Peptides against a protein of PDB entry 5NXQ. Designs and how they scored, part 58

Target 1, 114 residues: chain A of PDB entry 5NXQ
Amino acid sequence: EIQIPVSMAAEEEYLRSKVLSELLTDTLENDGEMYGNENEVLAALNGAYDKALLRLFASACSDQNVEKALSLAHELKQDRALTAAVKISERAELPSLVKKINNIREARYEQQLK

## One batch from the design tools (peptide; made by RFdiffusion4, then SolubleMPNN)

Design b2_p13_4_s3 (from b2_p13_4 with E6D D10K)
Fold by OpenDDE base, seed 2:
Structure b2_p13_4_s3 (fold): chain B 114 residues (1-114), chain A 13 residues (1-13)
Amino acid sequence: as target 1 above (114 residues)
Amino acid sequence: FDELADELGKEYF
């Protein structure tokens, strides 16, 4: 079996998850079709999306590309995904990135309180 | 997500 580089595989999964999430979102917003399980489907897609992003994030951290890693972190949707990104950053020994991601989390918390 | 973070942590670091 052909082995695909980790970064390429992660990119493929990210793009797939992103496209599916956007397609479903557009369909619900524009067509208004409801089947009763849309929230579950969206949650699953968002989960897959964030997991795919985290794979790219880890790759960026491995490359010591803090700017790319931070940009990817901004694209994460779920707080638990940001928590995972912090954990990865800590293991990568990137304290500046840890702080910046925590700032993202704090900003989102503050926004939720408004 | 914790499991994934652990997996990725072990893979890259």
Scores: peptide ipSAE 0.511, ipTM 0.942, DockQ to the pose 0.859
Fold by OpenDDE base, seed 1:
Structure b2_p13_4_s3 (fold): chain B 114 residues (1-114), chain A 13 residues (1-13)
Amino acid sequence: as target 1 above (114 residues)
Amino acid sequence: FDELADELGKEYF
């Protein structure tokens, strides 16, 4: 049986979750029909999206590719996902990345207050 | 997410 490398599997999951999230968002915006479970589905998809990104993020950290890791962190949607990225960065002993991700979090907090 | 971070941390670091 052909085994898919972990990095490729992570990319596939990211792309799939991203596409599904976008399709659902477009459907809700264009059709406006709600059946009571769309918000839960969207939340689940967003969760899967961020988790897939975190897998890629961890791989980038392992490669000591700080720029790629930071770029991936910017794509994270949920604050709890950014927190996870910080935790991973700490384990990777990348303090500069930790600071930059925390700056992302602070910037988002500031935007929410406007 | 916390669990995932722990898993990934264990796997890579």
Scores: peptide ipSAE 0.509, ipTM 0.941, DockQ to the pose 0.874
Fold by OpenDDE base, seed 4:
Structure b2_p13_4_s3 (fold): chain B 114 residues (1-114), chain A 13 residues (1-13)
Amino acid sequence: as target 1 above (114 residues)
Amino acid sequence: FDELADELGKEYF
């Protein structure tokens, strides 16, 4: 059995999840519906997508690449994923990143209220 | 996600 480096595996998972999410979105918008299970599929894809991003995010934090970590955080879709990113940032002792991610969360809360 | 964060936290930090 061939072991793949963690970072490479994370990138593979991210790309796969991203492509599937985009394909599904395009299909629903342009070609019709998926017979009533599209919301469940989207939820599953979003979960896999954010989990993949969090793996990349943790790697970026480990490299002390705050700019990359922040860029990845902006791509997270679910609030619970942002919460996880904050937790990882705290473990990484990156308080500036913690604040910036919390700003993302606050901005999204404001958008939901509008 | 909380479990994943814990796992990643232990792995990297």
Scores: peptide ipSAE 0.503, ipTM 0.939, DockQ to the pose 0.900
Fold by OpenDDE base, seed 5:
Structure b2_p13_4_s3 (fold): chain B 114 residues (1-114), chain A 13 residues (1-13)
Amino acid sequence: as target 1 above (114 residues)
Amino acid sequence: FDELADELGKEYF
């Protein structure tokens, strides 16, 4: 049995979930078709997407690649995922990254208030 | 931090 490295598996899942989420989003926006479970499907996809990203993020933090980690953090969709990213950054002892991720969160909060 | 990511994933997702 072939064991796939965790990072590689995460990348695959990220790409797959990204494509699926984009396709679903486009379908909903362009076709307006509703079957009653789209939000649930989107939530599931977003969860899988962010989970995959967080694995990549953790790997980047482990490598002390702050720029890559920050780039990945920007791609996270859910606030809870950003919270997780902060926790990972804290454990990785990357305070500058923590601040930058918190800035992302704050910016999103401000957008929600508008 | 792969283990950490998995743990956090379980916690948040």
Scores: peptide ipSAE 0.056, ipTM 0.743, DockQ to the pose 0.157

Design b2_p13_5_s1 (from b2_p13_5, 6 letters changed)
Fold by OpenDDE base, seed 4:
Structure b2_p13_5_s1 (fold): chain B 114 residues (1-114), chain A 13 residues (1-13)
Amino acid sequence: as target 1 above (114 residues)
Amino acid sequence: SIKEELEKIMEEL
């Protein structure tokens, strides 16, 4: 059995989750029809997507690659995932990244108020 | 550590 590096596995999971999430979202938006548990499936896919991103995010933080970490944070969908990214950034002792992620959260809050 | 924090987060999400 071939061992896959953790970073490659995380990237694969991210890409897979991203594709599935986008396909489902596009289907719902284009057809305008929802049956049964589509919302639950979408939530599960978004959860898996964010988890995969957070693994990549943690790796970027470990590399002290703030710009890459920030780019990944922008791709997170759930607010709870952004909160998780803040916690990871704090553990990584990257205060500038913490501030930038909090700015993302604040911007999203403002958009929701409109 | 980052690793420990990540593991905790993965269990909570």
Scores: peptide ipSAE 0.464, ipTM 0.922, DockQ to the pose 0.276
Fold by OpenDDE base, seed 1:
Structure b2_p13_5_s1 (fold): chain B 114 residues (1-114), chain A 13 residues (1-13)
Amino acid sequence: as target 1 above (114 residues)
Amino acid sequence: SIKEELEKIMEEL
């Protein structure tokens, strides 16, 4: 059996989770219902999606690739995931990235108020 | 470390 590199495995999981999340969203928008547990399924998918992204994010931080890390952070869905990204950035000693991610969070807060 | 922090995060999320 061939072992897949961690980064590649994370990318695969991200893509899978992303596709499933998008399919679910489209289905809900079109049909409106599934089996009565749509919100629970969506939450689970979002969680898996963000976890996969955070692994990629951590890798980018380790590579000191701030631009890539920031791009990945923009793809995170949950606020708690952005908070996690901040923590990772702090451990990576990337204060500029910390600030930029916090800006993303603030922007989303403002959107929720509108 | 980043690795340790990531591990903690994966457990919490």
Scores: peptide ipSAE 0.461, ipTM 0.922, DockQ to the pose 0.280
Fold by OpenDDE base, seed 5:
Order: C-alpha cells, then structure tokens, then sequence
Structure b2_p13_5_s1 (fold): chain B 114 residues (1-114), chain A 13 residues (1-13)
C-alpha cells in the first residue's frame, strides 16, 4: 500500500468533509428537508472537518508557519477545536499564535451574544 | 510534543 503523506491526507479529508458539511447545511437552509438525523450527521461532519484542519494546523505549527496556522484556525468551526489549536500552539512554543487564537475564540463568544 | 498532543486531541474530539 502506498503511504500518503499526513499533510496530503489531511487536505483530502478536509475537502471531503467540507463539501459534505456544506451540502447538508445548504439543503437544510434552502429546502428545509428533515430526515431525522441531520444534526447528528452535521456534528459528525463538522468534527471530521475540524480534525482534518487540526492536522494541517499542527503541520503548519511544526513548520513555524504562524500565518498559515492562523489562517487555518479561522476556518475551525467548533470552540473545542479552537481550544485544541491553542494546546497545539502551546506545545509548538508559539505564544503569539496562542494569543491570536484566543482572540478568535473571544470574538466568537461576543458574536454569539449579539 | 506536538505529535503527542495531536494524538491526544484526536482521541478526545
């Protein structure tokens, strides 16, 4: 079996999960169709999506590519995923990135209150 | 390490 580089595998999984998540979201928003398990499916897809991003994020951190890492963090959907990104950034000893990700998280909390 | 932390995170999410 041919081994696929981690970054390439993560990119592919990210794209796949992104497309599926968007398709489901669009269907619910535009058509209003209910099949009984949309929330569960969406949660699973969003989870896979964020996991894929976190792998890419970790790779960017390892490369000391703070700008790329930050861009990826902005694409994370779940708060728990942002928390994970902070932990990764701490392990990578990138305090500036930690601060920036925490700012993202705080901004999202403020948006939810509006 | 980053690798170990990532592995832990993947198990928790």
Amino acid sequence: as target 1 above (114 residues)
Amino acid sequence: SIKEELEKIMEEL
Scores: peptide ipSAE 0.460, ipTM 0.922, DockQ to the pose 0.282
Fold by OpenDDE base, seed 3:
Structure b2_p13_5_s1 (fold): chain B 114 residues (1-114), chain A 13 residues (1-13)
Amino acid sequence: as target 1 above (114 residues)
Amino acid sequence: SIKEELEKIMEEL
């Protein structure tokens, strides 16, 4: 049996979730059709998307690839996912990454206030 | 560990 590495599986899941979310969003924006559950579907997709990213993020942290980890963190959509990334970074003992991710969170908070 | 933390996070999100 062929087993896919965790990082590759996570990347596939990330890409799938990303594409599906974007496709659904574009369809709704362009077609204008609403069925009443689109927001719920999008929320679920965003959740799956962030989970997939976090798996990649954890892998990058394990590899001590701070730059890759940071790049992945920027792709996270939900604040709760950024919080998760901070926790992972703490476990990885990467304080510089912790700070940089917190900066991302702070920047998003400031943007929300405007 | 990172692995355990990740598993916990996956359950909570």
Scores: peptide ipSAE 0.462, ipTM 0.922, DockQ to the pose 0.274

Design b2_p13_5_s2 (from b2_p13_5, 7 letters changed)
Fold by OpenDDE base, seed 2:
Structure b2_p13_5_s2 (fold): chain B 114 residues (1-114), chain A 13 residues (1-13)
Amino acid sequence: as target 1 above (114 residues)
Amino acid sequence: SIKEELKKIMEEL
């Protein structure tokens, strides 16, 4: 069995999960078809998507590439994933990134309250 | 470490 580098594996999973999530979302929004489990499937896909992103995020943090890390954080869908990104940033000793990610969270909270 | 934190996160999410 050939082991693919973690970053490459994460990118593959990210892309796959992103595509599937988008397809399902489009179906729900545009076609209005619901079979009863779409939300569960979407949640699972979003989970996999965020997990893949977090692997990429961790890699960017390890490289001290704050700009790339921040860009990836903006792509995270779930609040719990942003929280995870904060934790990773803290471990990476990137306080500026921590603040920026928390700003993303705050912005999303504000949006949810509108 | 980042690696350990990531491992923990992967288990929790």
Scores: peptide ipSAE 0.491, ipTM 0.929, DockQ to the pose 0.289
Fold by OpenDDE base, seed 4:
Structure b2_p13_5_s2 (fold): chain B 114 residues (1-114), chain A 13 residues (1-13)
Amino acid sequence: as target 1 above (114 residues)
Amino acid sequence: SIKEELKKIMEEL
């Protein structure tokens, strides 16, 4: 059995989750039809997507690659995932990244108010 | 640590 590096596995999971989430979203938007548990499926896919991103985010933080970490944070979908990214950034002792992620959260809050 | 925090987060999400 071939061992896959953790970083590669995380990237694979991210890409898979991203594709599935986008395909389902596009289907719902294009067809305008929802049957049964589509919302639950979307939530599960978004959760898996954000989890995969957070693994990549943690890796970027470990590398002290703030710009990469920030780029990944912008791709997070759920507010709770941004909160998680803040916690990771705090553990990584990257206060500038903490501030930038909080700015992302604030911007999203403002968009929701409009 | 980052590793422990990540583990905690993965369990909560």
Scores: peptide ipSAE 0.492, ipTM 0.929, DockQ to the pose 0.274
Fold by OpenDDE base, seed 1:
Structure b2_p13_5_s2 (fold): chain B 114 residues (1-114), chain A 13 residues (1-13)
Amino acid sequence: as target 1 above (114 residues)
Amino acid sequence: SIKEELKKIMEEL
């Protein structure tokens, strides 16, 4: 059995989770209903999606690739995932990235108020 | 470390 590199495995999981999340969203928009557990399924998918992204994010931080890390952070869905990204950035000693991610969070807060 | 922090995060989310 061939072992897949961690980064590649994370990318695969991200893509899978992303596709499933999009399919679920489209289905709900078109049909409106599934089996009555749509919200629970969506939450689970979002969680898996963000976890996969955070692994990629951590890798980018380890590579000191701030631009890539920031791009990945923009793709995170949940606020708690952005908070996690901040923590990772702090451990990576990337204060500029910390600030930029916090700006993303603040922007989303403002959007929720509108 | 990043590795340890990531581990904690994966357990919490």
Scores: peptide ipSAE 0.491, ipTM 0.929, DockQ to the pose 0.277
Fold by OpenDDE base, seed 5:
Structure b2_p13_5_s2 (fold): chain B 114 residues (1-114), chain A 13 residues (1-13)
Amino acid sequence: as target 1 above (114 residues)
Amino acid sequence: SIKEELKKIMEEL
C-alpha cells in the first residue's frame, strides 16, 4: 500500500467533508427537505471537517507557520475544535498563536449573543 | 508533543 503524506491525506479529507457538509447545508436551507437524520449527519461531517483541519493545523504549527495556522483556525466550525487548536498551539510553544485563537473564540461567543 | 496531543484530540473529537 502506498503511504500518503499526512498533510495530503488531511487536505483530501478536508475537501471531501467540506463538500458534503456544504451540500447538506444547502439542501436544508434551500429545499427544506427533512430525512430525519440531518443533524446527526451534519455533526458527523462537521466533526470530520474539523479533524481534517486540525491535522493541517498541527502540520502548520510544526512548520512554525503561524500565518497558515491562524488561517486554518478561522476555518474551524466547532468551539471544541478551536479549543483543540489552542492545545496544539501550546504544545508547539506558540503563545502568540494561542492568543489569536482565543480571540477568535471570544469573537464567536460575542457574535452568538447578538 | 504535538504528535501526542493530536492523537489525544483525534480520539476525543
Scores: peptide ipSAE 0.493, ipTM 0.929, DockQ to the pose 0.280

Design b2_p13_5_s3 (from b2_p13_5, 6 letters changed)
Fold by OpenDDE base, seed 1:
Structure b2_p13_5_s3 (fold): chain B 114 residues (1-114), chain A 13 residues (1-13)
Amino acid sequence: as target 1 above (114 residues)
Amino acid sequence: SIKEELQEIMEEL
């Protein structure tokens, strides 16, 4: 059996979770309902999606690739995941990235108020 | 470390 590198495994999980999340969203928009547990399924998918992204994010931080890390952070869905990204950035000693991710969070807060 | 922080985060999410 071939072992898949951690980064590649994370990418695969991200893509899988992303596709499933999009399919679920499209289905709900078109058909309206599934089996009555749509919200729970969506939450689980979002969690898996963000976890996969955070692994990629951590890798980018380790590589000191701030631009890539920031791009990945923009793809995070949950606020708690952005908070996690901030914590990772702090451990990576990337204060500029910390600030930029916090700006993303603030922007989303403002959107929620509108 | 980043690795340790990531592990903790994965357990919390």
Scores: peptide ipSAE 0.319, ipTM 0.888, DockQ to the pose 0.278
Fold by OpenDDE base, seed 2:
Structure b2_p13_5_s3 (fold): chain B 114 residues (1-114), chain A 13 residues (1-13)
Amino acid sequence: as target 1 above (114 residues)
Amino acid sequence: SIKEELQEIMEEL
């Protein structure tokens, strides 16, 4: 069995999860078809998506690539994933990144309250 | 470490 590098595996999972999530979202928004489990499927896909992103995020942090890490953080969907990104950033000793990610969270909170 | 933190996060999410 050929072991794929972690970063490549994460990218593959990210892309797959992203595509599937988008397809499902489009179906719900545009076609109006609901079978009763779409939200559960979407949640699972979003979870996998964020997990894949977090692996990429961790890699970027390890590389001290703050710009790439921040870009990835913006792509995270779930608040809990942003929280995870903060924790990773703290472990990476990147306080500027921590602040920027917290700003993302605050912005999303504000958006939700509108 | 980042690796350890990531592992914990993967288990929680």
Scores: peptide ipSAE 0.323, ipTM 0.890, DockQ to the pose 0.285
Fold by OpenDDE base, seed 4:
Structure b2_p13_5_s3 (fold): chain B 114 residues (1-114), chain A 13 residues (1-13)
Amino acid sequence: as target 1 above (114 residues)
Amino acid sequence: SIKEELQEIMEEL
């Protein structure tokens, strides 16, 4: 059995989750119909997607690659995932990244108010 | 550590 490096496995999971999330979103937007519990399916896909991203995010933080970490944070969908990214950044002792991620959260809050 | 924090987060999400 061939062992896949953790970083490659995380990337694979991210790409898979991203594709599935986009396909489902496109289906709902274009066709407007899906049988079953679409909300639960979307939530599960978003959860898996964000989890995969957070693994990549943690790796970027470990590499002290703030710009890559920030780019990944912008791709996170759920607010709870951004909160998780802040916690990871704090553990990584990257205060500049913490501030930038909080700015992302604040921007999203403002958009929701409009 | 980052690893421990990530593990905890993965269990909560």
Scores: peptide ipSAE 0.316, ipTM 0.887, DockQ to the pose 0.273
Fold by OpenDDE base, seed 3:
Structure b2_p13_5_s3 (fold): chain B 114 residues (1-114), chain A 13 residues (1-13)
Amino acid sequence: as target 1 above (114 residues)
Amino acid sequence: SIKEELQEIMEEL
């Protein structure tokens, strides 16, 4: 049996979730059809998307690839996912990354206040 | 560990 590395599996899940979320969003925006459960579906997709990213993020942290980890953090959608990334960074003992991710969170908070 | 932290996070999200 062929075993897929965790990072590769996470990448596939990330891409799948991303594409599906974007496709659904585009479909709803373009044709205007609503079935009543789109928001729930999108929320679930966003959750799966962020989880997939966090797996990639954890892998990058394990590799001590701070730049890759930071790039992945920028792709996270939910604040709770950024919080998770901070926790992972703390466990990885990457304080510079912790600070940079917190900066992302702060920037998003400021944007929400405008 | 990172692995344990990730597992916990995945369960909570």
Scores: peptide ipSAE 0.322, ipTM 0.889, DockQ to the pose 0.271

Design b2_p13_5_s4 (from b2_p13_5, 6 letters changed)
Fold by OpenDDE base, seed 3:
Structure b2_p13_5_s4 (fold): chain B 114 residues (1-114), chain A 13 residues (1-13)
Amino acid sequence: as target 1 above (114 residues)
Amino acid sequence: SIKEELEEIMKEL
């Protein structure tokens, strides 16, 4: 049996979730059709998307690839996912990454206040 | 560990 590495599986899941979310969003924006459950579907897709990213993020942290980890963190959509990334960074003992991710969170908070 | 932390996070999200 062929086993796919965790990082590759996570990347596939990330890409799938991203594409599906974007496709659904574009369809709704362009077609204007609403069935009543789109927001729920999008929320679920965003959750799956962030989970996939976090798997990639954890892999990058394990590799001590701070720059890759940071790049992935920027792609996270939900604040709760950024919080998760901070926790992972702490476990990875990467304090510089912790700070940089917290900066991302702070920047998003400030943007929300405007 | 990172692995355990990730597993816990995946359950909560």
Scores: peptide ipSAE 0.413, ipTM 0.911, DockQ to the pose 0.274
Fold by OpenDDE base, seed 4:
Structure b2_p13_5_s4 (fold): chain B 114 residues (1-114), chain A 13 residues (1-13)
Amino acid sequence: as target 1 above (114 residues)
Amino acid sequence: SIKEELEEIMKEL
């Protein structure tokens, strides 16, 4: 059995989750029809997607690659995932990244108010 | 550590 590096595995999971989430979203938007547990499936896919991103995010933080980490944070879908990214950034002792992620959260809050 | 924090977060999400 071939061992896959953790970083490659995380990237694979991210890409897979991203594709599945986008396909489901597009289907729902195009057809305008929802049946059964589609909302639950979408939530599960979004959860898996954000988890995969957070693994990549943590790796970027470990590398002290703030710009990459920030780019990944912008791709997070759930507010709870952004909160998680803040916690990771705090543990990584990257205060500039913490502030920038909080700015993302605030911007999303403002959009929801409109 | 980052690793420990990540593991804890993964359990909560």
Scores: peptide ipSAE 0.414, ipTM 0.912, DockQ to the pose 0.276
Fold by OpenDDE base, seed 2:
Structure b2_p13_5_s4 (fold): chain B 114 residues (1-114), chain A 13 residues (1-13)
Amino acid sequence: as target 1 above (114 residues)
Amino acid sequence: SIKEELEEIMKEL
């Protein structure tokens, strides 16, 4: 069995999860078909998507690539994933990144309250 | 470490 580097594996999973999530979302929004489990499937896909992103995020943090890490954080869908990104940033000792990610969270909270 | 934190996060999400 060939072991793929973690970063490559994460990228593959990210892309796969992203595509599937987008396809399902488009189906729900455009076709209006609901069979009762789409939300659960979407949640699972979003979870996998964010997990894949967080692996990439962790890699960027390890490389001290704050700009790349921040870009990845903006792509995270779930608030709990942003929280995870903050924790990773703290472990990476990147306080500026922590602040920026918290700003993303605050912005999303504000958007939800509109 | 980042690696350890990531592993814990992967279990929770």
Scores: peptide ipSAE 0.415, ipTM 0.912, DockQ to the pose 0.286
Fold by OpenDDE base, seed 5:
Formats: C-alpha cells, sequence, structure tokens
Structure b2_p13_5_s4 (fold): chain B 114 residues (1-114), chain A 13 residues (1-13)
C-alpha cells in the first residue's frame, strides 16, 4: 500500500468532510427535510472536519508557519477544537499564536451572546 | 511534543 503524507491525507479528509457537512446543512436549511439523525450526522461530520483541520494546524505549527496556522484556526467550527489548537500551539512554543487563537474563541463567545 | 499532543487530542475529540 502506498503511504500518503499526513498533510495530504488531512487535506483530503478535510475537503471530504467539509463537502458532506455543507451538503447536509444546505439540505436542512433549504429543504427542511428531517430523517431523524441529522444532528448526530452533523456532529460526526463536524468532528471529522475539525480533526482534519487540527492535523493541518499541527503541521503548520511544526513548520513555524504562524499565518497558515492562524488561518486554519479560523476555519475550526467547535470550541473544543479551538481549545485543542491552543494546546498544540503551546506545545509548539508559539505564544503569539496562543493569544490569537484565544482571541478567536473569545470573539465567538461574544457573538453567541448577541 | 506536538505529535504526542495531537495523538491525545484525537482520542478526546
Amino acid sequence: as target 1 above (114 residues)
Amino acid sequence: SIKEELEEIMKEL
């Protein structure tokens, strides 16, 4: 079996999960169809999506590419994923990135209150 | 390490 580089595998999984998540979301918003398990499916897809992003994020951190890492963090959907990104940034010894990601998280909390 | 941290995170998410 041909081994696929981690970054390439993560990109592919990200795109796959992104498309599926968007398709489900669009269906619910536009058609209002209910199959009984949409929330569970969406949660699973969003989880896979964020996991894929976090792998890319970790790679960017390893490369000391703070701008790329920050861009990826903005694409994360779940708060728990942002927390994970902070932990990765701490391990990467990138305090500026930690601060910026925490700002993203705080901004989202404020948006939820509006 | 980043690798170890990522592995632990993937188990939790």
Scores: peptide ipSAE 0.413, ipTM 0.912, DockQ to the pose 0.279

Design b2_p13_6_s1 (from b2_p13_6 with D5E K8E E11D)
Fold by OpenDDE base, seed 5:
Structure b2_p13_6_s1 (fold): chain B 114 residues (1-114), chain A 13 residues (1-13)
Amino acid sequence: as target 1 above (114 residues)
Amino acid sequence: SFLEEAEEIIDEL
């Protein structure tokens, strides 16, 4: 049995989830609102997407690659995922990254208020 | 390990 490296698995899941999430999002935005469980499916896809990103994020933190980690954090969709990124950054003892991610969160909050 | 702790955080989502 071939063991897939964690990073590769995360990247594969990220790409798959990204494509599916984008397709569904585009459908809802371009073809009108759908009735049913589409929102639930989208939420699930976004969740999987963020989880995959967070695994990549953790890997970047492990490598002490703050810039890569930060770029990945910007790609996170859900606030709860950003919170997770902060927790991971704290565990990695990267306080500068913690501050930068919190800035991302604050910026998103401000945008939502407009 | 750090990565294990990170995975635990991720799994809670």
Scores: peptide ipSAE 0.739, ipTM 0.971, DockQ to the pose 0.840
Fold by OpenDDE base, seed 1:
Structure b2_p13_6_s1 (fold): chain B 114 residues (1-114), chain A 13 residues (1-13)
Amino acid sequence: as target 1 above (114 residues)
Amino acid sequence: SFLEEAEEIIDEL
């Protein structure tokens, strides 16, 4: 049995979660059907999606690929995931990345206030 | 290691 690298596993999970999340979102928007658990399902999918991204993010940080890390951070959906990205960046001793991710969070906060 | 610490952070979500 071949050991799958963590980054490859993360990519697979990311793609799967992304597709399912988008499909469910489109279905709800187009059909307007609500069975009572759609929000819970979406939350679970978004969680898995963000976790997969964060693993890729951590790998990028480990490689000191700040641009790739930042690009991945922009794809994160949940604020709590951005917070996690900040923590990971701090552990990686990448203060410039910390600042840039915090800027993303602040921008999203401002959008929510509108 | 760094990656271990990152995984711990991710697992808390």
Scores: peptide ipSAE 0.739, ipTM 0.971, DockQ to the pose 0.841
Fold by OpenDDE base, seed 3:
Structure b2_p13_6_s1 (fold): chain B 114 residues (1-114), chain A 13 residues (1-13)
Amino acid sequence: as target 1 above (114 residues)
Amino acid sequence: SFLEEAEEIIDEL
């Protein structure tokens, strides 16, 4: 039996979720036909996508790779995922990263208010 | 461990 590292598993899950989300989106945009559960499926995929990213994020934090961690945080879609990233950064004792992620959240809040 | 704690945070989403 081959053990898959957490980072590799997270990468696979991230890519899978991303591809499926994009595929579904492209399909809907192409034909404009909506079924009953597309929004639910997209929400679930986005959740899985963010969770996968957060696992990669945690791995980057563990490696003290702040630049990679920040890049991954920018890819997060949901605000609740950014909140999780802040919590993880706090546990990693990376206050600079905490500040930068909070800046991302604030920027998105401002955009929503426009 | 740190990664275990991170996973707990992620699982709560």
Scores: peptide ipSAE 0.737, ipTM 0.971, DockQ to the pose 0.841
Fold by OpenDDE base, seed 2:
Structure b2_p13_6_s1 (fold): chain B 114 residues (1-114), chain A 13 residues (1-13)
Amino acid sequence: as target 1 above (114 residues)
Amino acid sequence: SFLEEAEEIIDEL
């Protein structure tokens, strides 16, 4: 079996998950109808999206590309994914990135309070 | 390795 480079595999999964998540979101917003499994499907797609994005994030951290890593972190949808990004940043010994991602989390918390 | 540890973190989600 031919193995695909990690970065290419992550990018492919990210793009696939992103497209599907956006399509489902658009459908729900346009139709305004929710069925029994739609929320579960959306959650699963968002989860897959964030996981794929985190793999790209980890790669950026490995390359010590803080700017790219931060840009990717901004694209994460779930708070739990941001928490994962913080953990990954800590392992990468990138304290400035840790702080910046925590700022993203705090900003989202404040937005939810409004 | 770092990437392996990162993957473990990601897999827990």
Scores: peptide ipSAE 0.739, ipTM 0.971, DockQ to the pose 0.833

